# Peptides against a protein of PDB entry 6FRK, part 228

Target 1, 411 residues: chain A of PDB entry 6FRK
Amino acid sequence: NEEVLNAMLKEVCTALLEADVNIKLVKQLRENVKSAIDLEEMASGLNKRKMIQHAVFKELVKLVDPGVKAWTPTKGKQNVIMFVGLQGSGKTTTCSKLAYYYQRKGWKTCLICADTFRAGAFDQLKQNATKARIPFYGSYTEMDPVIIASEGVEKFKNENFEIIIVDTSGRHKQEDSLFEEMLQVANAIQPDNIVYVMDASIGQACEAQAKAFKDKVDVASVIVTKLDGHAKGGGALSAVAATKSPIIFIGTGEHIDDFEPFKTQPFISKLLGMGDIEGLIDKVNELKLDDNEALIEKLKHGQFTLRDMYEQFQNIMKMGPFSQILGMIPGFGTDFMSKGNEQESMARLKKLMTIMDSMNDQELDSTDGAKVFSKQPGRIQRVARGSGVSTRDVQELLTQYTKFAQMVKKM

## One batch from the design tools (peptide; made by RFdiffusion4, then SolubleMPNN)

Design b2_p23_8_s3 (from b2_p23_8, 14 letters changed)
Fold by OpenDDE base, seed 1:
Structure b2_p23_8_s3 (fold): chain B 411 residues (1-411), chain A 23 residues (1-23)
Amino acid sequence: as target 1 above (411 residues)
Amino acid sequence: EEEKEEEEIKNLLQRYLEVLKSL
């Protein structure tokens, strides 16, 4: 029993290390899981794998909980939120995402660019803010970030803004001068919350970076960026451990809407390759795929047309990156996302849709579309010519459709 | 009823996505 436990824990530890979980946290988790598992209960015929997975899940949930309640803005008050983080962490983009999130929730939100070090920082913030219709402040001539931050905060306080987000300079290196500047800005504006923005793609460096910020600045919240289908979520655990601060949001892509409140259970489920079915449903519901009631009814009746497949491909494309959607599904582990470049999967879907755009209503609306084409092979040649593809590509689409329609009929 | 409908939608989405995996 202990040998089996040790073997399974070794596999889990390897997977967590491959997910950029810090080696110290993985060791601690292994010890905690060993202490939490009763070997006698494992002998009683319970699914040993499920028991270990559940113990691992519980210990990972504890690792993302700093035991500190996340700061939340107070409605009808002026809330100053200062952003800190390295250059390339996605800090400036995340400021815009957070501003847009609160604006959509009916908060009077604004942005301040106190990044004087990076040429074009203010232009980038201005472009993002203008696209989102978010009020912004900054200077092309003032070089002191303390002056810009103070003037911007005062202006927006006088205009009764509720959410005042201050973006600061991000440097490439942990330079003492950056931390001094951040402290001067923080002392001048007296922020209600300091948000550390961390790039998940830096892997094992997350702990050291997060610690360096926490040791110099009173970080109260963490935002983890680049948690798209390619980024390993293990850096988030390192950020919480180093900062002792909660993760409040995650950035899941480049779009302004690729930003969500941090949920512990969905995040750990995704980290373990269990998927995020709840986040998938929430995302499906946010897209008003409610028009899928008609599709769900058709699917319940075992009816599936080429048009239904086309509409589903459109819905998938609207849901955002195919990799993100697949990463929310149980059993579509990171390995499926690693094999298909998101661009290649989207190009395949677009190719299939282009083939279907050359089909007629009789072909698209047939409950047995493959049989319509098999009875009249001239249809395949017409569709192939219309879409600029081979007759083989059309036959492959029809073969895929047939497999799909057979699965729907077995539902 | 809503929980059952969510679970049916979850199962439909999961099966739909298993088919997308086969593409």
Scores: peptide ipSAE 0.012, ipTM 0.377, DockQ to the pose 0.024
Fold by OpenDDE base, seed 5:
Structure b2_p23_8_s3 (fold): chain B 411 residues (1-411), chain A 23 residues (1-23)
Amino acid sequence: as target 1 above (411 residues)
Amino acid sequence: EEEKEEEEIKNLLQRYLEVLKSL
């Protein structure tokens, strides 16, 4: 029994190390799991694998819990949130994602760019903020981040903003000058929360980086980015252990909507390769896929129109990044869609929808849409001109539709 | 009931994925 336990724990430890979990945490987890498993209960014929998985799951949940309640903004007050993190961590993008999240929840939200070091930092923030209709502040001429942060915070306090997010300068390396600048900004604006943004893809370096920030600034919250990729998220455990601060949100892609509140159970389930069934159910419920009873009935009858395909593309676009959905399904590895294909796939779907927006109801609602276009080639030329695409692009869409409709007829 | 809804959702998503792979 002990040999079997040790063999299974070795496999789990290997998988956790391959998930970028810190070697010290993996060793501690192994000792804790060994102490939590009653070998006599293992003899009673219970599935030894399930018992070990459950014990590992419980210990990972404890590693993600810092024992500190997450800071939450107060409604009707001015809440100043300062962002800190290395350059390339996704900090600036995450500021915009958090601002957009609170704006969608009905908070009066704004953004301040206090990154004076990176050329084009303010232009990037301005572009993201303008797309999301978020008010922003920054300077093209002021080089002191303390002045910009102070003026921006004062302005937005006077305008009764509830969420005031301050983006700070990142550096490529941990430099004392960066930490001094962050302390000067923090002292000037007196933030209600300091958020450390960490890239999950840095693997074993997560602990040392998170510790260096916590030792210099009063980090109260962590946001983990780039969990859409090959990063299995083990670095997030190292960040919590080093900062003693809760993960409040995760960044799951490049889009402004690729941002969600951190949930412990789904995250650990995903880390163990069990999938995120709860997050999948939540996303399915958010899509109101129950309104698809009519679609399911049409599919059961082998009926599929160009309109039905358009509605499906809208639903896919509402589901967000396909890699996230796949990564929520147990047994679908993150390798199933290469990172580059997601923006290209969404752009391709949007192009196909734009072509269909130039179709008429007779074309969209036909049970044989491809045959309607084949009988009257002038329709292809009309749709191509209306959507600003080639006749070949319309023919490719009709070819895809035909493949799809044939698949539905075989169901 | 929850396991059945989960299995239906998985089957719907798998069908949807097979379809998207065919595109």
Scores: peptide ipSAE 0.012, ipTM 0.375, DockQ to the pose 0.022
Fold by OpenDDE base, seed 2:
Structure b2_p23_8_s3 (fold): chain B 411 residues (1-411), chain A 23 residues (1-23)
Amino acid sequence: as target 1 above (411 residues)
Amino acid sequence: EEEKEEEEIKNLLQRYLEVLKSL
């Protein structure tokens, strides 16, 4: 029993270390899990594997919770959000993502570029802001970030902006001059929230970097970037531990929409390779797959039409990046679909849907659509002509439909 | 019941995604 516990804890500890979780946190977790299991084994004849998994999960949830409530912006107020972080952390991109996130929610949002150190910082912010239709402020001539930040904040306060995001200079090294500049900017603009942006790909360096920022500026929130396949996210635990500040958002890619509110349970589930079940359920629910009960009922009865397949393709296209959906399913690691394969897969789905748009209701609503086409081959030629594709493309669609319908019958 | 429904939805989505990967 103790050997099985120690073996499973060793595997979990190895996986967490390979996920860039700090060795001190992994040691504390191991001790806390041992103490929790020794107490629970005394109370319940439950399956030891489930108990260990639950204890590990519960202790990881505690490591992500700093015990501090996340700052939230107030509607109808002027909320100043200052961003801090190293160069290359994705800070400037994350400012634009956060601005876009609030803009989509009906907040009057703007961006200020107070990065005077990096040549082209203002051009990059301006380009991102213009693409997203977000108002922006910055200077090509002013070199003092305090002046730019103060003038920009004052301007957007006077224009009754609700979300005022200030991007600051990032440096490659912890330089005292950078921290003094950040402190001067923070003192001048009096931000309601200071957000530390951290790159998850820096692994074990996350703790030392996060601590260096927290020791110099009053970091109140963390955003973790580059959680797109390569970074296992263990550095996020180190950032929370060092900053004593909650993770509020995560960046999951390069697109402006590759940005989501941080959820503890999904993140820990993903970190353990259990997938994001809650986020999958939430995405399934957000799709207003209310018609899913009727579909699930049809699927339970082994009924699957070409229309049901079309509706499912529409649902997948609505779910957004297929890589994000796959990364939410247990056993489908983020490595399973490169971004290139995702666009190609979406183009294939759209082609299949275009073929189906040339089908009639009798063909779409048949419980054996492939048999309708096999009995009357002239239908294939009609659909091919209607959709501007080859008869082979229509036959390939019908072959795929037949594979789906066979899988549904095995469900 | 909810855990079974979640597991059924997972299995449905996983099988659905396996088919999508086969496309």
Scores: peptide ipSAE 0.013, ipTM 0.383, DockQ to the pose 0.063
Fold by OpenDDE base, seed 3:
Structure b2_p23_8_s3 (fold): chain B 411 residues (1-411), chain A 23 residues (1-23)
Amino acid sequence: as target 1 above (411 residues)
Amino acid sequence: EEEKEEEEIKNLLQRYLEVLKSL
């Protein structure tokens, strides 16, 4: 029994290491799982695999929980949130995402660019803020980040902003000059929360990086970015362990809406390749797919039209990156869509929708759309001309639709 | 009833997304 347990734990440990979980944390987890499993209960005919999976899941949940309640902004107060992190961590993008999140929740939100080191940092922040209609502050002439941060915080405090986000300079590595600048900014503005932004794709380097920031500034929150890529997010466990600070949000792509509150259970489920069914349901509900009771009823009856397919492509495009949706489904590993395939897949969906925009209601609402086109080939030529595509592209769409409609009929 | 409806929605979504992967 102990040999079988050790073999199964070795496979789990290998999978966790391949998920970028830190070697020390994997060793500790292995010991904790061994101590939590009663070998006598395993002898009583319980499914040994399910017991080990549950024990592993429970220990991973404990590794993501620092035992500290996450900081939350207070309504009607001025909440100063300072961002820290390396260059390329997604820090500046994450500032804009967090600002947009709070703005959509009805908070009076603003952005400050205190990154004087990176050329074009202020232009990037200004561009993102302007697109999202978020008020911003920064300078093209002031080189002291302390002055910019202090002036910007004072300005927005006087204007009764509730959420004041300060983006700071990043570096390519941990440097004393970066840490001194961060400490000077933090001392000047006295932030209510310091957010460390971590790139999940740095793998085993997450522990050392997160520790270096926590040793210099009072990091109280973590945001993990680039969880839309090949990064399985195991580095997030290292960040929590090193900072002793909760993950508050995750960045799930390049769009400003690709940002969500951190949920422990869905995250660990995704890390283990179990999917995130709850987050999928939440995203489906946010899309008001429930307003498509009529579509669900049609699908239950094996009816599927080109219009139904068009509406589904619109819903997919609104859900954001298709890789994330697929990564939320149990048994669909994160490896199925490389970042390159996602933009190509979205461009392909948009092309298919443009072809359908040239169809008429009789073609779109037919329960056998492919048969309508096969009976009257002149329709294919009309749609091809209307959408600026080849007749082959229209035939490819109809072939895909037929495949879909056949699968729906088997459901 | 709600748990059965959630499980039906989960199964429908899973099947729907398997279809989407086949595109």
Scores: peptide ipSAE 0.013, ipTM 0.381, DockQ to the pose 0.064

Design b2_p23_8_s4 (from b2_p23_8, 14 letters changed)
Fold by OpenDDE base, seed 5:
Structure b2_p23_8_s4 (fold): chain B 411 residues (1-411), chain A 23 residues (1-23)
Amino acid sequence: as target 1 above (411 residues)
Amino acid sequence: EEKKEEEELEEFLKRFELLQKLL
């Protein structure tokens, strides 16, 4: 029994290391799981694998809980939120995502660009803020981030803003002068919350980076970015351990809507490759996909048209990046999306929709759309010309549709 | 290979149906 436990724990420890979980945390988890498993209960014929998975899951849930309550903004007050993080962590994009999140919840939100080090930082923030209709402050001429942050915070306090987000210069790990500048900004504006933004893809470096920020400024919250990629998010556990601060949000993609409140259970389920059923249900409930009953009924009758496929592509595009949605479904391995980045997958879907926009109602509403095109090849040429694509691209779409429609008929 | 693509796509559709039933 102990040999079987040790073998299974070795596989789990390997999978956690491949998920970028810090080696010290994996060792501690292995010891905690061994102490939590009753070897006598394992002898009683219970599925040893399920018991070990459940013990591992419980210990991972404890590792993402710092035992500290997350800071929350107070309605009708002025709440100053300072962002800190490495260059390339997605910090500036995350400032815009958080501002947009609070704006959609009915908060009076604004953005301040106190990044004077990066050329075009203010233009990038201004572009993102303008697209989201978020008020912003910054300077093209002022080089002192303390002056910009102080003036911007004062301005927006006087205008009765409720959420005042301050973006700072992104740091490299070796720049002590930039950590001092960060402390000067924090002392000048006296933020109600300091948010550390971490890239999930930095793997084993997460602990040392998160600690370097916490040792200089009072980090109270963590946001993890780039959880849409190959990063399984194990570095997030290292950030919580190093900062002793809760993860409050996750960035799941490049769009302003690819941002969600952190949930412990779904995150650990995804980390273990179990999928995020709860986060998927929540995301779907947020989209008010009320029209799905009529589609389910058609699918139960073995009916699937090119129009039904088009409507599904629209729904997928409304849900956000297809990689995230698939990564939330249990048993969709990362391998199914391995052939393209998220932007390439969305561009492929948009190309398929553009081909279908050149189809007529007879083609779209046919229960055998592929047969309509096979009987009259001139339709393929018309659609190809109308959508600006090759006849091969239209044939590939019809081949994909035929595969789906045949499966719906077997259901 | 075709059987494996059919199984992956059947599993995709079963999961999509499971998604739609969870919706």
Scores: peptide ipSAE 0.005, ipTM 0.329, DockQ to the pose 0.242
Fold by OpenDDE base, seed 4:
Structure b2_p23_8_s4 (fold): chain B 411 residues (1-411), chain A 23 residues (1-23)
Amino acid sequence: as target 1 above (411 residues)
Amino acid sequence: EEKKEEEELEEFLKRFELLQKLL
């Protein structure tokens, strides 16, 4: 039993390290999981895998919770939110996403560009803000970020803005000059919240970066960006641990709408490659897919047809950015996304649908579609010819369908 | 025990409904 536990913990620790979780946190998690697992209960025939997964999940949830309540803006007050973070972290884009989020919630929101160091920072902010119809402030002539931030905050306070977001200068590295500038800006504008923006793709560097910011400025919130890429978000755990501050939002793509409130359970599920089931629920509920009750009922009965899979692929295609959706689907996220960009993934899905368009109703509506094709191999050749694909491509589709149908039967 | 299995099954079904709605 202890050997099985140690083997499974080794696999989990490897997966967490591959997800950019800090080695110290992985070691601590391993010891916490070992202490939380009763080896006597593991002897009683309980599903050892489920028990270890649950213990790992519970300890990851604790690592994401700093034990500090997230700051929330007060309605009818002027809330100043200062953004800090490295250059390339997605800070400027995230300022616009947060402003747009609050604007859509009916808050009077504005943006200030206090980045004087980066050429074109103000033009970039202005472009993003103008597209989103968000009021903005900045200067082409003022070089002191303290002056720009102070003037912008004063202006928008006088205009009774409720959410005043201040974007600051980033640097390529941790430089003392950056931290002095950030501290001067923070002292001048007296922000109600300081948000650290972190790129999830920086991996093991997340701890040291997040700590350096927290040691210099009163970081109270974290936003994690680029969770649509190859980054599984393990660096977010390092940021929470270092800053002792909650993750409040995540950036899930390049669009202004690719921004969501942080949810612990979905994030940990995604980190473990289990998919983002709650973010998936929310997106699906937003799509108003009325016909889902009949499909849910079929699934409750362990029934899944090739037509059910086709209708599903149509729904995915309607949702837009396929990378976000596939990363949310348990069992699709790792194997389907690891080999291509979003366009290639959409092209693969379209190819699968084109193969199914060459199937007949008997093949599509069979509760055992793979068995229909296995009993009559001539069907594979017909479908392959009809869709202009190889017999191998049809067999690969049927293999995928069989994996899904087996998953449904186990539910 | 049965209520916990029903809640886990309902949560799993919600998860799968969701996977299905998103698939």
Scores: peptide ipSAE 0.008, ipTM 0.352, DockQ to the pose 0.023; fails the geometry check
Fold by OpenDDE base, seed 2:
Structure b2_p23_8_s4 (fold): chain B 411 residues (1-411), chain A 23 residues (1-23)
Amino acid sequence: as target 1 above (411 residues)
Amino acid sequence: EEKKEEEELEEFLKRFELLQKLL
């Protein structure tokens, strides 16, 4: 029993290290899991693998919880949010994503560019803000970030903005001058929240970087970026441990809407390769797919039509990047997220929908659509002509529908 | 090519089946 436990813990520890989890945290987790597992309960015929996975999951959840409640903005107040982080962390992009998130939730949001060090920082922020229709402030002539931040915060306070986001200069290295500048900005604007932005791809460096920021500036929140790449997110645990601050959001891509509130359980599930079932459910619920109940009832009765398939294709297209949806499904690892296959999959889906747009209600609403076409082959030729495709393309669609309808009947 | 398209489709269908079991 102890040998099996030690072997499984070795595999889990290896997977966590390969996920960029800090070696100290992995050691602590291994000790905590060993102390939490009753070896006698494992002897009673319970699935040893499930017990170990549950114990690992529970201890990872504790490592993501700093024991401090995340700051939340107050509606009808002026909330100043200062961003800090290294150059290339995705800080400037994340400022725009956060502003857009709050704007979509009905908050009066604005952006301030206090990055005077990077040439074109203000132009980049202005471009992002203009695309998202977010008000912005900055200067082409003022070189003091304290002046820009102070004037911008005062302006937007006077204009009754609720969310005032301040982007600061990033550096490539931990320079004392950068930390002094950040402290001067923080002292001048008195932010309600200081957000540290961390790139998940920096791996084992996450702890040391996060600590260096926390030791100089009162970081109260963490945002982790680039979780759509090869980064498995283990560095997020190191950032929480070093900053003693909660992760509030994650960046999941390059789009302005590739940004979501951090959820502990989904994140740990994804880190362990279990998928993000809760995030999938939330994303489906946010789409107001009210027709899902009627579909679920039909599916429970083994009924599936070409119209039901069409509606599902519309729903998949509304869910956004298919890669993100797949990365939320258990057993679809990060390797399936090749950007190339997504555009092609969406083009295929649109082609299938265009074929179905040339079908009539009798064909779409038949519980045996394939049999309707097999009994009257002239329907295939009509649909092919109507959609501008080959008769083969229509037959392939009907074959796909038949495979799907057979799976639904087995549910 | 046809086998690759069929495998990609079967994988898409399995994903959709998993989505439907989760919904």
Scores: peptide ipSAE 0.006, ipTM 0.353, DockQ to the pose 0.222; fails the geometry check
Fold by OpenDDE base, seed 3:
Structure b2_p23_8_s4 (fold): chain B 411 residues (1-411), chain A 23 residues (1-23)
Amino acid sequence: as target 1 above (411 residues)
Amino acid sequence: EEKKEEEELEEFLKRFELLQKLL
């Protein structure tokens, strides 16, 4: 029994190391799992694999929980949130994502660019903020980040902003000058929350980087970025262990909406390749797919139209990158959708939607759309001309629709 | 190529069916 446990734990430990989980944490988890598994209960004919997986899952959940409640902004108060992190961590993008998240939740949000070190930092922030209609502050002439941060915080406090996000300078590596600048900014603006932004793709370096920031500034929250890539997110465990601070959000792509509140259970399920059913449900619910009760009822009746397919493509496009949706579904490994395939998949969807935009209501609302086109081939030529595509592209769409409609009839 | 696109589409459809069963 102990040999079987040790063999299975070796496989799990290998998978966790391949997921960028820190070697020390993997060793500790192995000992904790061994101590939590009663070998006598494993003798009683219980599925040993499921017991070990459950014990591993519980210990990973404990590693993601720092035992500290996450800071939350107070409604009707002025909440100053300072961002810290290395250059290339996604810090500046994450500031915009967080501001947009709170803006969509009905908070009065603003952005301050106190990054004087990086050329074009303010222009980048200004571009992102302007696109999202988020008020911003920064300077092209002031070189002291303390002055910019202080003036910007004072301005937005006086204008009764509820969420005041301050982006700071990053460096390519840990430098004493960066930490001194961060301390000076923090002392000047007295932030309610200091957010460390960590790139998940740095793998085993996550612990050392997170610790270096926590040892210099009072990090109270962590945001993990680049979880859309090859990074399985094991570095997040290292960040929590090093900072003793909760992960509050994750960045899951390059789009401003590729940002979600951190949930421990879904994240660990995803880390173990079990999928994120809960995050998928939440993301679907955030799309206000409540208007899909009518669609779900039609689907239950085996009715599926080209319009119903079009609306589903719109919903999928609103959910963000296909890789995220697909990576949330159990049994679909993240490895199938390289970043190249995602843009191509979105371009394919947009092409299909453009073809459907050239269809009429009779074609879109037909319960047998493919048969409408097969009976009158002149419709295919009209749609092809209207959408600027080949007649073959329209036939491929109709073939896809027929496959969907056949699947719906089997539900 | 056409078979691979068909398999990707069938997989997408299965995923969509799973999504609809979760809703």
Scores: peptide ipSAE 0.007, ipTM 0.360, DockQ to the pose 0.191

